# Peptides against a protein of PDB entry 6NYY: the designs that were tried, part 69

Target 1, 212 residues: chain A of PDB entry 6NYY
Amino acid sequence: KHFEQAIERVIGGLEKKTQVLQPEEKKTVAYHEAGHAVAGWYLEHADPLLKVSIIPRGKGLGYAQYLPKEQYLYTKEQLLDRMCMTLGGRVSEEIFFGRITTGAQDDLRKVTQSAYAQIVQFGMNEKVGQISFDLPRQGDMVLEKPYSEATARLIDDEVRILINDAYKRTVALLTEKKADVEKVALLLLEKEVLDKNDMVELLGPRPFAEKS
Target 2, 212 residues: chain A of PDB entry 6NYY as posed
Amino acid sequence: KHFEQAIERVIGGLEKKTQVLQPEEKKTVAYHQAGHAVAGWYLEHADPLLKVSIIPRGKGLGYAQYLPKEQYLYTKEQLLDRMCMTLGGRVSEEIFFGRITTGAQDDLRKVTQSAYAQIVQFGMNEKVGQISFDLPRQGDMVLEKPYSEATARLIDDEVRILINDAYKRTVALLTEKKADVEKVALLLLEKEVLDKNDMVELLGPRPFAEKS

## One batch from the design tools (peptide; made by RFdiffusion4, then SolubleMPNN)

Design b2_p16_8_s4 (from b2_p16_8, 8 letters changed)
Fold by OpenDDE base, seed 4:
Structure b2_p16_8_s4 (fold): chain B 212 residues (1-212), chain A 16 residues (1-16)
Amino acid sequence: as target 1 above (212 residues)
Amino acid sequence: DVVKELREMFSYSTIS
């Protein structure tokens, strides 16, 4: 418990109990976080869910926390499932509300960064090929790209394709598990915080063995 | 650090 709390503080910051969300916003957050939670639950290469909360912390209105594996090497399939988990909130909002909010900004940033890294740094895209370039860091002078404008366009196109594929996969998954997303969201609105045991009680055991 | 960036993906938040 102490270790989990320490991680929560590092990741989410301090709880902001004074931040009062409007009921509609709270509902949006609940379904958003439920999307993350359910996506992670049913994706094989996703990390196991530890906690999901709709209590604001730091800059976050809600969060889903996963237990990271001590892993140094990632497969393309693992990265895809992680992208899908990351998109789970946005997808849930679209499925349940038919609209999207700014709440997924950080998720989209992470997905975008992951997609570019896969294509430009890890050489995981067949069209771009086995290349590895450093991505410009925020604040770095836009040094001349070490590749042509044509290559830049190709990279951008393949990034969009990868993200769209992950998005479609997530839509398919959460549409199939729509009832589960709603169950989680409704329980979040009631309890505000759910742990792994709550998820097991609600959804049954996670279908994938936790590789320790 | 790519590993750090990947680790950051293990937490998801709705941001205002």
Scores: peptide ipSAE 0.168, ipTM 0.744, DockQ to the pose 0.639; fails the geometry check
Fold by OpenDDE base, seed 1:
Structure b2_p16_8_s4 (fold): chain B 212 residues (1-212), chain A 16 residues (1-16)
Amino acid sequence: as target 1 above (212 residues)
Amino acid sequence: DVVKELREMFSYSTIS
């Protein structure tokens, strides 16, 4: 517990208990985080959920924390499930509220980066092929792309396809598990912080064995 | 580091 708290403080920052969200915003955050939590719970290759919180920290209104695995190699399937988990918040908002918010900005950034990496760095796309290019870092002068404009367009198209596929998969999952998302969201609104045990009580044991 | 980013432990709802 002490180790987890230390990591939480380092990565998540200090809790801002003085920042009071409007009830409607708090509700949005609760369902957003519930979407992440439930998606992670039912996706085989998602990281195990450690904690979910709707207490603001740093620049975040809420967060889902996962147990880090010392994993250096990722399969395409694992990356897809991670993308779905990351999209869980946005999808939950759409399912429950019929609207989207700016709350998913960081998630979408991560999904976008992952998608480009899969296609351009890891060679995981059949159409683009077995290529690997370095993605420009933020602030680096965009040097001339080592590929044609046609290839650039192809990459952009395939990125959209990959993200849309992940999105659709997430929609299907959270629609199926809509009642579970609701349970988690409502409990979040009550307790503000949930741990793995709370999730087990609500949803039952995670259907995937923890690969040690 | 894309790999490092993939290993991020947190997903956040950001303040606009």
Scores: peptide ipSAE 0.071, ipTM 0.735, DockQ to the pose 0.466
Fold by OpenDDE base, seed 2:
Structure b2_p16_8_s4 (fold): chain B 212 residues (1-212), chain A 16 residues (1-16)
Amino acid sequence: as target 1 above (212 residues)
Amino acid sequence: DVVKELREMFSYSTIS
């Protein structure tokens, strides 16, 4: 229990019990997190859900935590499913509310970083080719790019294509599983915190083998 | 380590 709490503090920070969300915002958070949870549940190469919470904390209004295995190599398929899982919150908002919020900023940052890494560092894009360049990190000096502006434009285009493909895949999945997203969201609004057992009771066993 | 960073990034999601 103490170990779990320590992880929660790292992920979400300290609980903010004084933070009161309006019902509509709380609903948005619940469906956002439900989107992550359900996407992770039904994507083969996503990691199993450990915990999902809509209790406000210093770093966020809610979170979904997964239990990744120790992994040193990723395939394109694995990275795609993780991108889709990461887009699950944004997609859920779009499906259920017909509008999007700023809540997915961190998710989109992660998806963007992953997409650029795949194309520019891992050479996983056929059009860009088998290249590998270091990407700037936060706080790094702005240096001249080791490729042409034409290549930069190509990279940007292919990143958008990759992210859009992941988005479409996630839309298809969560549309198919819309009722499950609803069930999870409603249960979150009731219990505020769900674990793997809650998900099994609600949705049945995860259709893929454990990845931890 | 880019791969390690990716693994850590995808281990959780937060909404703020």
Scores: peptide ipSAE 0.375, ipTM 0.898, DockQ to the pose 0.835
Fold by OpenDDE base, seed 3:
Structure b2_p16_8_s4 (fold): chain B 212 residues (1-212), chain A 16 residues (1-16)
Amino acid sequence: as target 1 above (212 residues)
Amino acid sequence: DVVKELREMFSYSTIS
């Protein structure tokens, strides 16, 4: 218990007991987090869910925590599934509410960063090719790009294509698993915190072997 | 390390 609490404090910060969300906002958070949880559950290369919470904390209104493997090499397929999992919250909002919120800002930032890294740093796009450039980090002087404007446009287009493909994949998945997203969301609204055991009870065992 | 950063990024999701 102490170890779990310590992890929660690191990831989510301290509980904001005084923060009261309107019922509709809390519902949005629940379905958003349920989207992440279910997407991660049914994507082969996503990391297993450890905990999902809709209790407001210093770092957010809700969170999903995963147990990443100690991994030093990622494939395109692995990165795609992680992008899909990351888009799960936004997609869930779209499916269930027909509207999107600002809640996915951090998720979209991560997806964007991952997509650019895949294309510009890892050479994982056929049109752009086997190239690798350093991306400016936050705080770095914006140096002149080491490639042409035509290449810049191509990169931007291919990033958009990659993200859209991930989005479509996530829409297809969560549409198929819509009932499961609903189950998780409703249980979150009841319990506010779910763990792996709750997910197994609700959805059955994860269909992928746990990679040791 | 870009890979390390990616790993950390995907270890959790937050909504705010």
Scores: peptide ipSAE 0.376, ipTM 0.898, DockQ to the pose 0.837

## One batch from the design tools (peptide; made by RFdiffusion4, then SolubleMPNN)

Design b2_p17_1_s1 (from b2_p17_1, 9 letters changed)
Fold by OpenDDE base, seed 5:
Structure b2_p17_1_s1 (fold): chain B 212 residues (1-212), chain A 17 residues (1-17)
Amino acid sequence: as target 1 above (212 residues)
Amino acid sequence: DLPNISNSNVNVLGPQD
């Protein structure tokens, strides 16, 4: 218990017990986190879920904790599944509430960064081609882009396509698994924290072998 | 600053993160 709490503190920060969410906001958080959890459960290349919580910590109103694999090389397919998992919260909100919130800001940032990296750093886009440029770091002087404005537009377009593809994939998945998302969300509202065992009880064993 | 719903340390950028 103490060790788990320590890890949670390191990952999520201090529990903000003082943040009282309105019931509707808490419901939104539960379904958002359930979206992440279920997406991660049914995506082959997603990291296995360890814990999901709707207890506010640090800057988050909830969290999903995954066990990252020691992996140094990522395929395009793996990166796509990770993007889909990251979009799971936003997609869940859309499916269940027909509206989106500001709560997915960090998720969208991560997805955006991944998409740009895939296109301009990893050479994973056929239209842009086998290129690798450094992405401007936050606060770095806007170095002149080593490519034309036409290339910049192409990059932007292909980033949007990639993100939209990931989004559509996530919508399809969570629509198929809508009942599972609801089960997880409802149990989150009851218990506030779920672990892997709770997920197994709700959804059955994860369909993908834990690659050790 | 508005809070995020999810605070996951999931690195989606690959090994560079």
Scores: peptide ipSAE 0.230, ipTM 0.723, DockQ to the pose 0.516; fails the geometry check
Fold by OpenDDE base, seed 2:
Structure b2_p17_1_s1 (fold): chain B 212 residues (1-212), chain A 17 residues (1-17)
Amino acid sequence: as target 1 above (212 residues)
Amino acid sequence: DLPNISNSNVNVLGPQD
């Protein structure tokens, strides 16, 4: 318990017990996190879920914690599933509320970064080709692009296509598993924190073997 | 080093710092 709390503090920051969300916002957080959790549960190449919480920590209103694999090489398929898992919160909000919130900003940032990296660093897009450029770090003024404006447009288009494909995949998945998302969200609203065992009790065992 | 491609062990809902 103490060790888990220490890890949670390091990862998520201090619990903001004083931050009382309105019931509707708390509901949004629950369904958002349930979306991440369920997407991760049913995506083969997603990291296994360890914990999901709707207790605010640091700047976050909730979180899903996963067990990362010690992996150095990623396939395109693995990166896609990770993108889908990351989009799970936004997609859940859309499915259940018919609206989206600003809560997915960090998720979208991560997805955007991953998509650009796949296309311009890892050479994973056939149209753009086998190229690898350094992405500007946050705060670096990109003075000169190593590619033409036409290439820049192509990159932007292919990034959008990749993200949209991931989004559609996530919509399809969470629509299929809508009842499971609901179950997780409702249980989160009751318990505020769920672990892997709670998920197994609720959804059954994860359909993919944990490759540890 | 691979760029941070959502390898965070925690997906946090909320505004980014």
Scores: peptide ipSAE 0.034, ipTM 0.642, DockQ to the pose 0.085; fails the geometry check
Fold by OpenDDE base, seed 4:
Structure b2_p17_1_s1 (fold): chain B 212 residues (1-212), chain A 17 residues (1-17)
Amino acid sequence: as target 1 above (212 residues)
Amino acid sequence: DLPNISNSNVNVLGPQD
């Protein structure tokens, strides 16, 4: 318990026990986090869920904690599943509330960064091809793009396609697992924090063998 | 290695830097 709390403090910051969320906001957070949790549960290449919480920490209103695999090389399929997991919160909000909130901003940032990296750094897009450019860092003067305006447009289009594909995949998954998302969300509203064992009790064993 | 907390942070819009 102390070790987990120490890790949580290092990664999530101090619990802001002082942030009183309105009941409707707390509900939104619960379903958002449930979306991440369930997406991660049913995606093969997602990291195993360790904990999900709707207790605000740092700048976040909730969080899902995963056990990362020590992996240095990622496949396109692995990156896609990670994108889907990251989109799980936004998708859950859309499915359950018919509206989206600002809560997914960081998730969308991560997904956007991943998509650009896949296309312009890792050469994982067939249309753009086997190219690798450095992404402008935040604050770097817009160095002259090492590619033409036509290539820029192509990159932008393919990024949108990739993100949309990940989004659609996530919608399909969480729609199929809608009842599971609701179970997790409702239990989160009751307990505020769930661990892997709670998830196993709710959903059954994760269908993918944890590669030890 | 410390587990990466995927901060699936429902981020309250932090102040726009």
Scores: peptide ipSAE 0.068, ipTM 0.645, DockQ to the pose 0.083
Fold by OpenDDE base, seed 1:
Structure b2_p17_1_s1 (fold): chain B 212 residues (1-212), chain A 17 residues (1-17)
Amino acid sequence: as target 1 above (212 residues)
Amino acid sequence: DLPNISNSNVNVLGPQD
């Protein structure tokens, strides 16, 4: 318990008990986090869920914590499942509320970065080909792109295609598991914090064997 | 590693300043 709390503090910051969300915002957070949790539960290559919370910490209104695998090499399939899990919050908001919020900004940033990396760093796109360019780091001078404007347009198009494919996959998954997302969201609104055991009680065992 | 950024240990909902 103490070790987990310490990790949570380091990663999520201190709990902001003084931040009172409006009921509708709290509901949005619950369904958003439930989307992440359920997507991660039913995606084979997603990291196992450790904890999900709708208690504000640091600058966040809620969070899902996963156990990272000590993995150095990722397949395109694994990266796709990670993208889908990251989109789970946005997709849940769309499914349940018919509207989207600014809450998914960081998720979309991460998905965007992953998509660009797959296409221009890892050579995982057939149209762009087996190329690897360093992406400008935040604060680096806009160095001249080592490719043509036509290639830039192609990259942009393929990034959008990849993200849209991940989004559609996530929509299909969370639509199929809509009742599970609802169960998790409602339980979050009651308990504010769920762990892996709560998820097992609610959804049953995760359908994928934990790789030892 | 950018792929790890998309799936960090904690995915936080909220406005990042």
Scores: peptide ipSAE 0.035, ipTM 0.639, DockQ to the pose 0.099

Design b2_p17_1_s2 (from b2_p17_1, 9 letters changed)
Fold by OpenDDE base, seed 2:
Structure b2_p17_1_s2 (fold): chain B 212 residues (1-212), chain A 17 residues (1-17)
Amino acid sequence: as target 1 above (212 residues)
Amino acid sequence: MLPNISNSNVNVLGPQE
């Protein structure tokens, strides 16, 4: 309990007991987090879900916590599934509410960063090619780009393609699993916090063997 | 360094600095 709470504080920040969400916002959070949880459940290369919560912590209104594997090398397929999992919240909002919220801003940032890293750091795009440039960190003065404006446009286009492909993949997955997303969301609204066992009881065992 | 995308959050206040 104390160790889990410590991890939760590190990952999610302090529990905001004073932040009372409106029922509709809490519903949005539940479906958003259910989208992440279900996407992670049915994506082979997604990290295993440990916990999903709609209790506000730190800057977040909810979270899905995954057990990261100690991996030093990632494949393109693994990065795609991680992008899809990260898009799961936004996609769930679109599927269930026909609208999107600002709640996915950090998710979209992460997806954007991953897409750029894949294309310009890891050389994972055939059109851009086997290049590796350091991306400016937030706050670094963007000095001269080591590539032409034509290459910059190509990078931007290929980033959009990659993100859109991940988005479409996530839409297809969560549309197929729509009933599961709803089950998780409804149970979140009841319990506020779900663990892996709750997910197994609700959805059955994760279809992918946990690589120990 | 690969961006950490393993955790998802619904954010109100924008990206964590």
Scores: peptide ipSAE 0.033, ipTM 0.646, DockQ to the pose 0.097
Fold by OpenDDE base, seed 4:
Structure b2_p17_1_s2 (fold): chain B 212 residues (1-212), chain A 17 residues (1-17)
Amino acid sequence: as target 1 above (212 residues)
Amino acid sequence: MLPNISNSNVNVLGPQE
């Protein structure tokens, strides 16, 4: 309990127990977090889910927490599944509500950063090729891009393609698992916090063996 | 460094800094 709370504080910040969400907003958060949870459950290379909550923490209205693997080298497939998991909230909102909210801003930022890193830093795109450039850091003067405007356009296009592919994969997954997303969301609205055991009771065992 | 994806959350748009 104390260790989990310490991790929660480091990851999510302090609980905002005083933040009252409107019922419709709380519902949106529940389905958003359920999307993350279910995507992470059924993606092989996603990190194991530890906890999912609709209790606001810091700047977040809810959260899904995962046990990160100690891993230094990532494959393209692993990065894709992580992108899909990160898109799970946005995709869930679209599937269930037919609308999108601002709630996915940080998720989209993370996905965007990952996509650019894959293409521009890791050389994981065939069209852009085996190149590696430093991404401008937030606040760095826009140093002259070390590549042409034509290359910039190509990078932008391939980033969009990669994100769209991850998005489509997530849509397919959460559409297939729509009933599971609904179950998780409804249980979140009841309990506000779910752990791995709650997920196992609800969905069955995770289909991928946790690499010990 | 890979983006930290050890967690995901629903965020309120903070004031645009």
Scores: peptide ipSAE 0.041, ipTM 0.648, DockQ to the pose 0.088
Fold by OpenDDE base, seed 5:
Structure b2_p17_1_s2 (fold): chain B 212 residues (1-212), chain A 17 residues (1-17)
Amino acid sequence: as target 1 above (212 residues)
Amino acid sequence: MLPNISNSNVNVLGPQE
């Protein structure tokens, strides 16, 4: 208990018991987090879910926690599944509510950063090619890009393609697993916090072996 | 070392850095 609370405090910040969400907002958070949880459950290269919560912490209204593997090398396929998991919240909102909220801002930032890194740092795009440029750090005045404006446009286009592909993959997955997302969301609304065991009870064992 | 946790956070307010 104390150790879990300490980890939760370090990761999520202080529990903001004072944030009373409206019932509709709490419902949106539950389905958003259920989208992340279910996407992570059924994506081979996603990190295993540890905990999912709709209790507001720090700046978040909810969170899903995953145990990352000690992995230093990522494949394109692994990065794609990670992007899909990160898009799971946004996609769940779209599937269940027919609308999207600002709740996915941080997720979209992460996806955007990953997509750019894949294309311009890791050389994972065939059209852009085997290039590696440093991405501007936040606050670095990028004085001059080491590539033409035509290359910049190509990069931007390929980033959009990559993100859209990840989005479509996530839509397909969560549409197939729509009933599972609903089960998780409803249980979140009841318990506010779910762990791996709750997910196993709801969905069955994760179809991918935990790589120890 | 706390495991690197990938956090997916529902943020209504963008990270005010």
Scores: peptide ipSAE 0.035, ipTM 0.650, DockQ to the pose 0.084; fails the geometry check
Fold by OpenDDE base, seed 1:
Structure b2_p17_1_s2 (fold): chain B 212 residues (1-212), chain A 17 residues (1-17)
Amino acid sequence: as target 1 above (212 residues)
Amino acid sequence: MLPNISNSNVNVLGPQE
């Protein structure tokens, strides 16, 4: 309990009990977080869900918390499933509301960063090839790109392809599991916080054995 | 190092500090 609360504080910040969301915004948050939770539940290489919450914390209106594996090496397949899980909120909003909100900004940033890293740091794209460039950090002077403008365009195109593939995969998954997303969202609106046990009761056991 | 993408947050666009 104390350790979980400490992790929650580090990840989510302090609970903003004073921030009252409008009912429609609260609903959007619930379906967004349900999208993340369900995507993470049914993606083999996603981290196991620990907690999902629609209680505002720090700068977030809700969050899904996962147990990170002490993993230093990631496969392309693992990175794809993580991208899909991260897109789960945006995709859920699209499926249920037919509109998108600004709520997915951080998710899209993370997905964008992952896609660029896969292509230009990890050499995981066949068209760009076995290259590794340091991405400029925030505040680093834009050093001259070590590649041509043609290579820059190729990188940008392949990033879009990778993100779109992850997005389509997530749409397919959450469309198949649409009823499960609805169940999780409705239960979130009732309880505001769900744990792994709530998810097991609602959806059944996670179909992937936790690698011990 | 890739940011930990396992944490999903619904963020309100706060003012860019």
Scores: peptide ipSAE 0.041, ipTM 0.648, DockQ to the pose 0.088

Design b2_p17_1_s3 (from b2_p17_1, 9 letters changed)
Fold by OpenDDE base, seed 4:
Structure b2_p17_1_s3 (fold): chain B 212 residues (1-212), chain A 17 residues (1-17)
Amino acid sequence: as target 1 above (212 residues)
Amino acid sequence: MLPNISNSNVNVLGPQD
């Protein structure tokens, strides 16, 4: 308990117990986090879920905590599943509420960064090819793009395609698992925090062997 | 390794850093 709390403080910041969410906002957070949790549960290359919470911490209104694998090399398939997991919150909001909120801004930032990295740094796109460029860091003067405007347009198009493919995959998954997302969301609204055991009780064992 | 909190932050529009 104390060790977990210490890790939570280091990673999530201090619980903002003072942040009173409106009931509708709390519901949105619950379904958003449930989307992440369920996506991570049913994606092979997603990290195992440790905890999901709708208690605000730091700048977040909720969070899902995963056990990262010590991995230095990622496949395209692994990166895709991670993108899908990251999109799980946005997709859940769309499925259940028919509207999207600003809550997914950081998720979309992460997905965007991952997509660009895959295409322009890791050479994982067939159309763009086996190229590697440094992504402009935030605050770096727009260094002259080391590629043509035509290549820039191609990159932009392929990034959108990759993100849209990840989004569609996530929509398909969470639509199939819609009842599971709702179960998790409802239990989150009741308990505010769920652990791996709660998820196993709700959903059954995770279908992928945790590579120890 | 410390678990990465995937801050699936329903980020309230925090101030843009």
Scores: peptide ipSAE 0.064, ipTM 0.649, DockQ to the pose 0.086
Fold by OpenDDE base, seed 2:
Structure b2_p17_1_s3 (fold): chain B 212 residues (1-212), chain A 17 residues (1-17)
Amino acid sequence: as target 1 above (212 residues)
Amino acid sequence: MLPNISNSNVNVLGPQD
C-alpha cells in the first residue's frame, strides 16, 4: 500500500481530492482511460497494465499505469504498439463521443516525440533513410538544422504518416473491442480505480504472455 | 533517449514532464 502510493505519487503526483469533475468530464476521463487500458491489453508489444484510475492526480485527471520492461532495444513494431496504446484515450473519445478533447495533449506530445525519434534518431524510415540527428530539447534554440529544408519537409510528412498509421490501427482495434472499452469505462465510473485483477475479471486474461 | 510513452494521462494543463 505505501509503496504503491509512493509510486503513484511519483508518476501521477498528489491526489487532488478537492478537484470535483463534472459528471460529463468524469465520463470522458473514464472512457479515455479505458481506451488506454484496452489498447494496452490487446497490443502484443504494449507494456502490461498495472493500474487505471480516474482519480485526478497532479496535472492529470486520470491515468493508466503500466509496468515498463527493463528493455534497452526497441523494435519498430514495439514502438508502434506503444504509440497505439498512447493514442488509445483519444481514439476512445472519438469512438464513443464523436468529439475529441484537450485531455490527450500529453499523449499526442509523446506520440509526436516518438515518431520524430523513430525517423530522425533511429533511422526507422526508409524514405528518410539511415540518419540520426539529435532532437532539440525543449528550450534549446535550434540555430542550424543538420539537413536541408527538403529533408525537413520529408521528415514532417513521414512523421504524420507514421502517427496516422498508428491512429488508424488504434481506431481499428478499439472499434473491434468497443464493448470491452465500454465495460472498463463503466467499471471505472463505479470503482474509480482498477487493477490488473479487475481487468482479468472483466476481459479475461491478457492474450499475450507477460515477457518479464 | 527514447521518450517515455508507457504511462498515459488525461491532463488539461499540458505536459507533466
Scores: peptide ipSAE 0.031, ipTM 0.640, DockQ to the pose 0.097
Fold by OpenDDE base, seed 3:
Structure b2_p17_1_s3 (fold): chain B 212 residues (1-212), chain A 17 residues (1-17)
Amino acid sequence: as target 1 above (212 residues)
Amino acid sequence: MLPNISNSNVNVLGPQD
């Protein structure tokens, strides 16, 4: 108990016990986090879910925590599934509410960063080709891009295509698993915190063997 | 390198400029 609380404090910050969300906001958070959890559950290359919570911590109103695999090399397929998992919250909001909130800002930032890295750092896009450039670091002088404006436009187009592909894949998945997202969201509203065992009881065992 | 820890958060507060 004390060790888990210490880890949670380091990762999520102090529980804001005083921040009472309105019921509608709490519902939005529950379905958002359920989207992440279910996407991660049914995507082969997503990291295993450890915990999902709708208790506000630090700047977050809820969170899903995953156990990363000790791996140094990532495939394009693995990166895509991670993008889909990251989009799961936004997609869940769209499916269940027909509206989107600002809650996915950090998720979209992560997805955007991943997409650019795949194209301009890892050479994973066939149209852009086998290139690797450093992304501008925050605070570095706007170093002239080592490529033409035409290449910049191509990169931007291919980034949008990649993100849209991940988004569509996530929509398809969570639409298929819509009942499971609902079950997780409702249980979150009841318990506020779910672990891996709760997910197994609710959805059955994860269909992918955890590489121990 | 993207951090290996996948955390998803619902954030109310936009980036503090």
Scores: peptide ipSAE 0.032, ipTM 0.648, DockQ to the pose 0.082
Fold by OpenDDE base, seed 1:
Structure b2_p17_1_s3 (fold): chain B 212 residues (1-212), chain A 17 residues (1-17)
Amino acid sequence: as target 1 above (212 residues)
Amino acid sequence: MLPNISNSNVNVLGPQD
């Protein structure tokens, strides 16, 4: 209990009990978080879900928390599933509401950073090739790019392709599991917080063995 | 270092620095 609360505080910040969302916003948050939760549940290389919440914390209106694996090496497939999980909220909003909100800004930032890292740091793109450049850190002076403008355009194009592929994969998954997303969202609106046991009761056991 | 993307969040107010 205390350890979980400490982790929750580090990840989400303090609960903002004073922040009252409008019912429609609360619904959007519930479906957004349900999208993350369900995507993570059915993606093999996603981290196991620990908790999903629609209680505002810090600057977030809700969150899904996963148990990080002590993993230092990631495959391209693992990174793709993580991208899909991260896109789950945005995709859920699109599927259920036919509109998108600003709520996915941080998710899109993370996906963008991952895509660039895969292409320009990890050499995971065949067109760009086996290259590794340091990405400018926030606050670093715009150093001259160690590559041509043609290479810059190629990188930008391949980033878009990678993100779009992850997005399409997530759309396919959450469309297939649309009823499960709905179940999770409705239960979130009732309980505000779900754990792994709630997810098992609702969806059945996660189809992937927890790597010990 | 690749950012931790395992934690998903609805953040209308933008990412914290």
Scores: peptide ipSAE 0.036, ipTM 0.643, DockQ to the pose 0.103

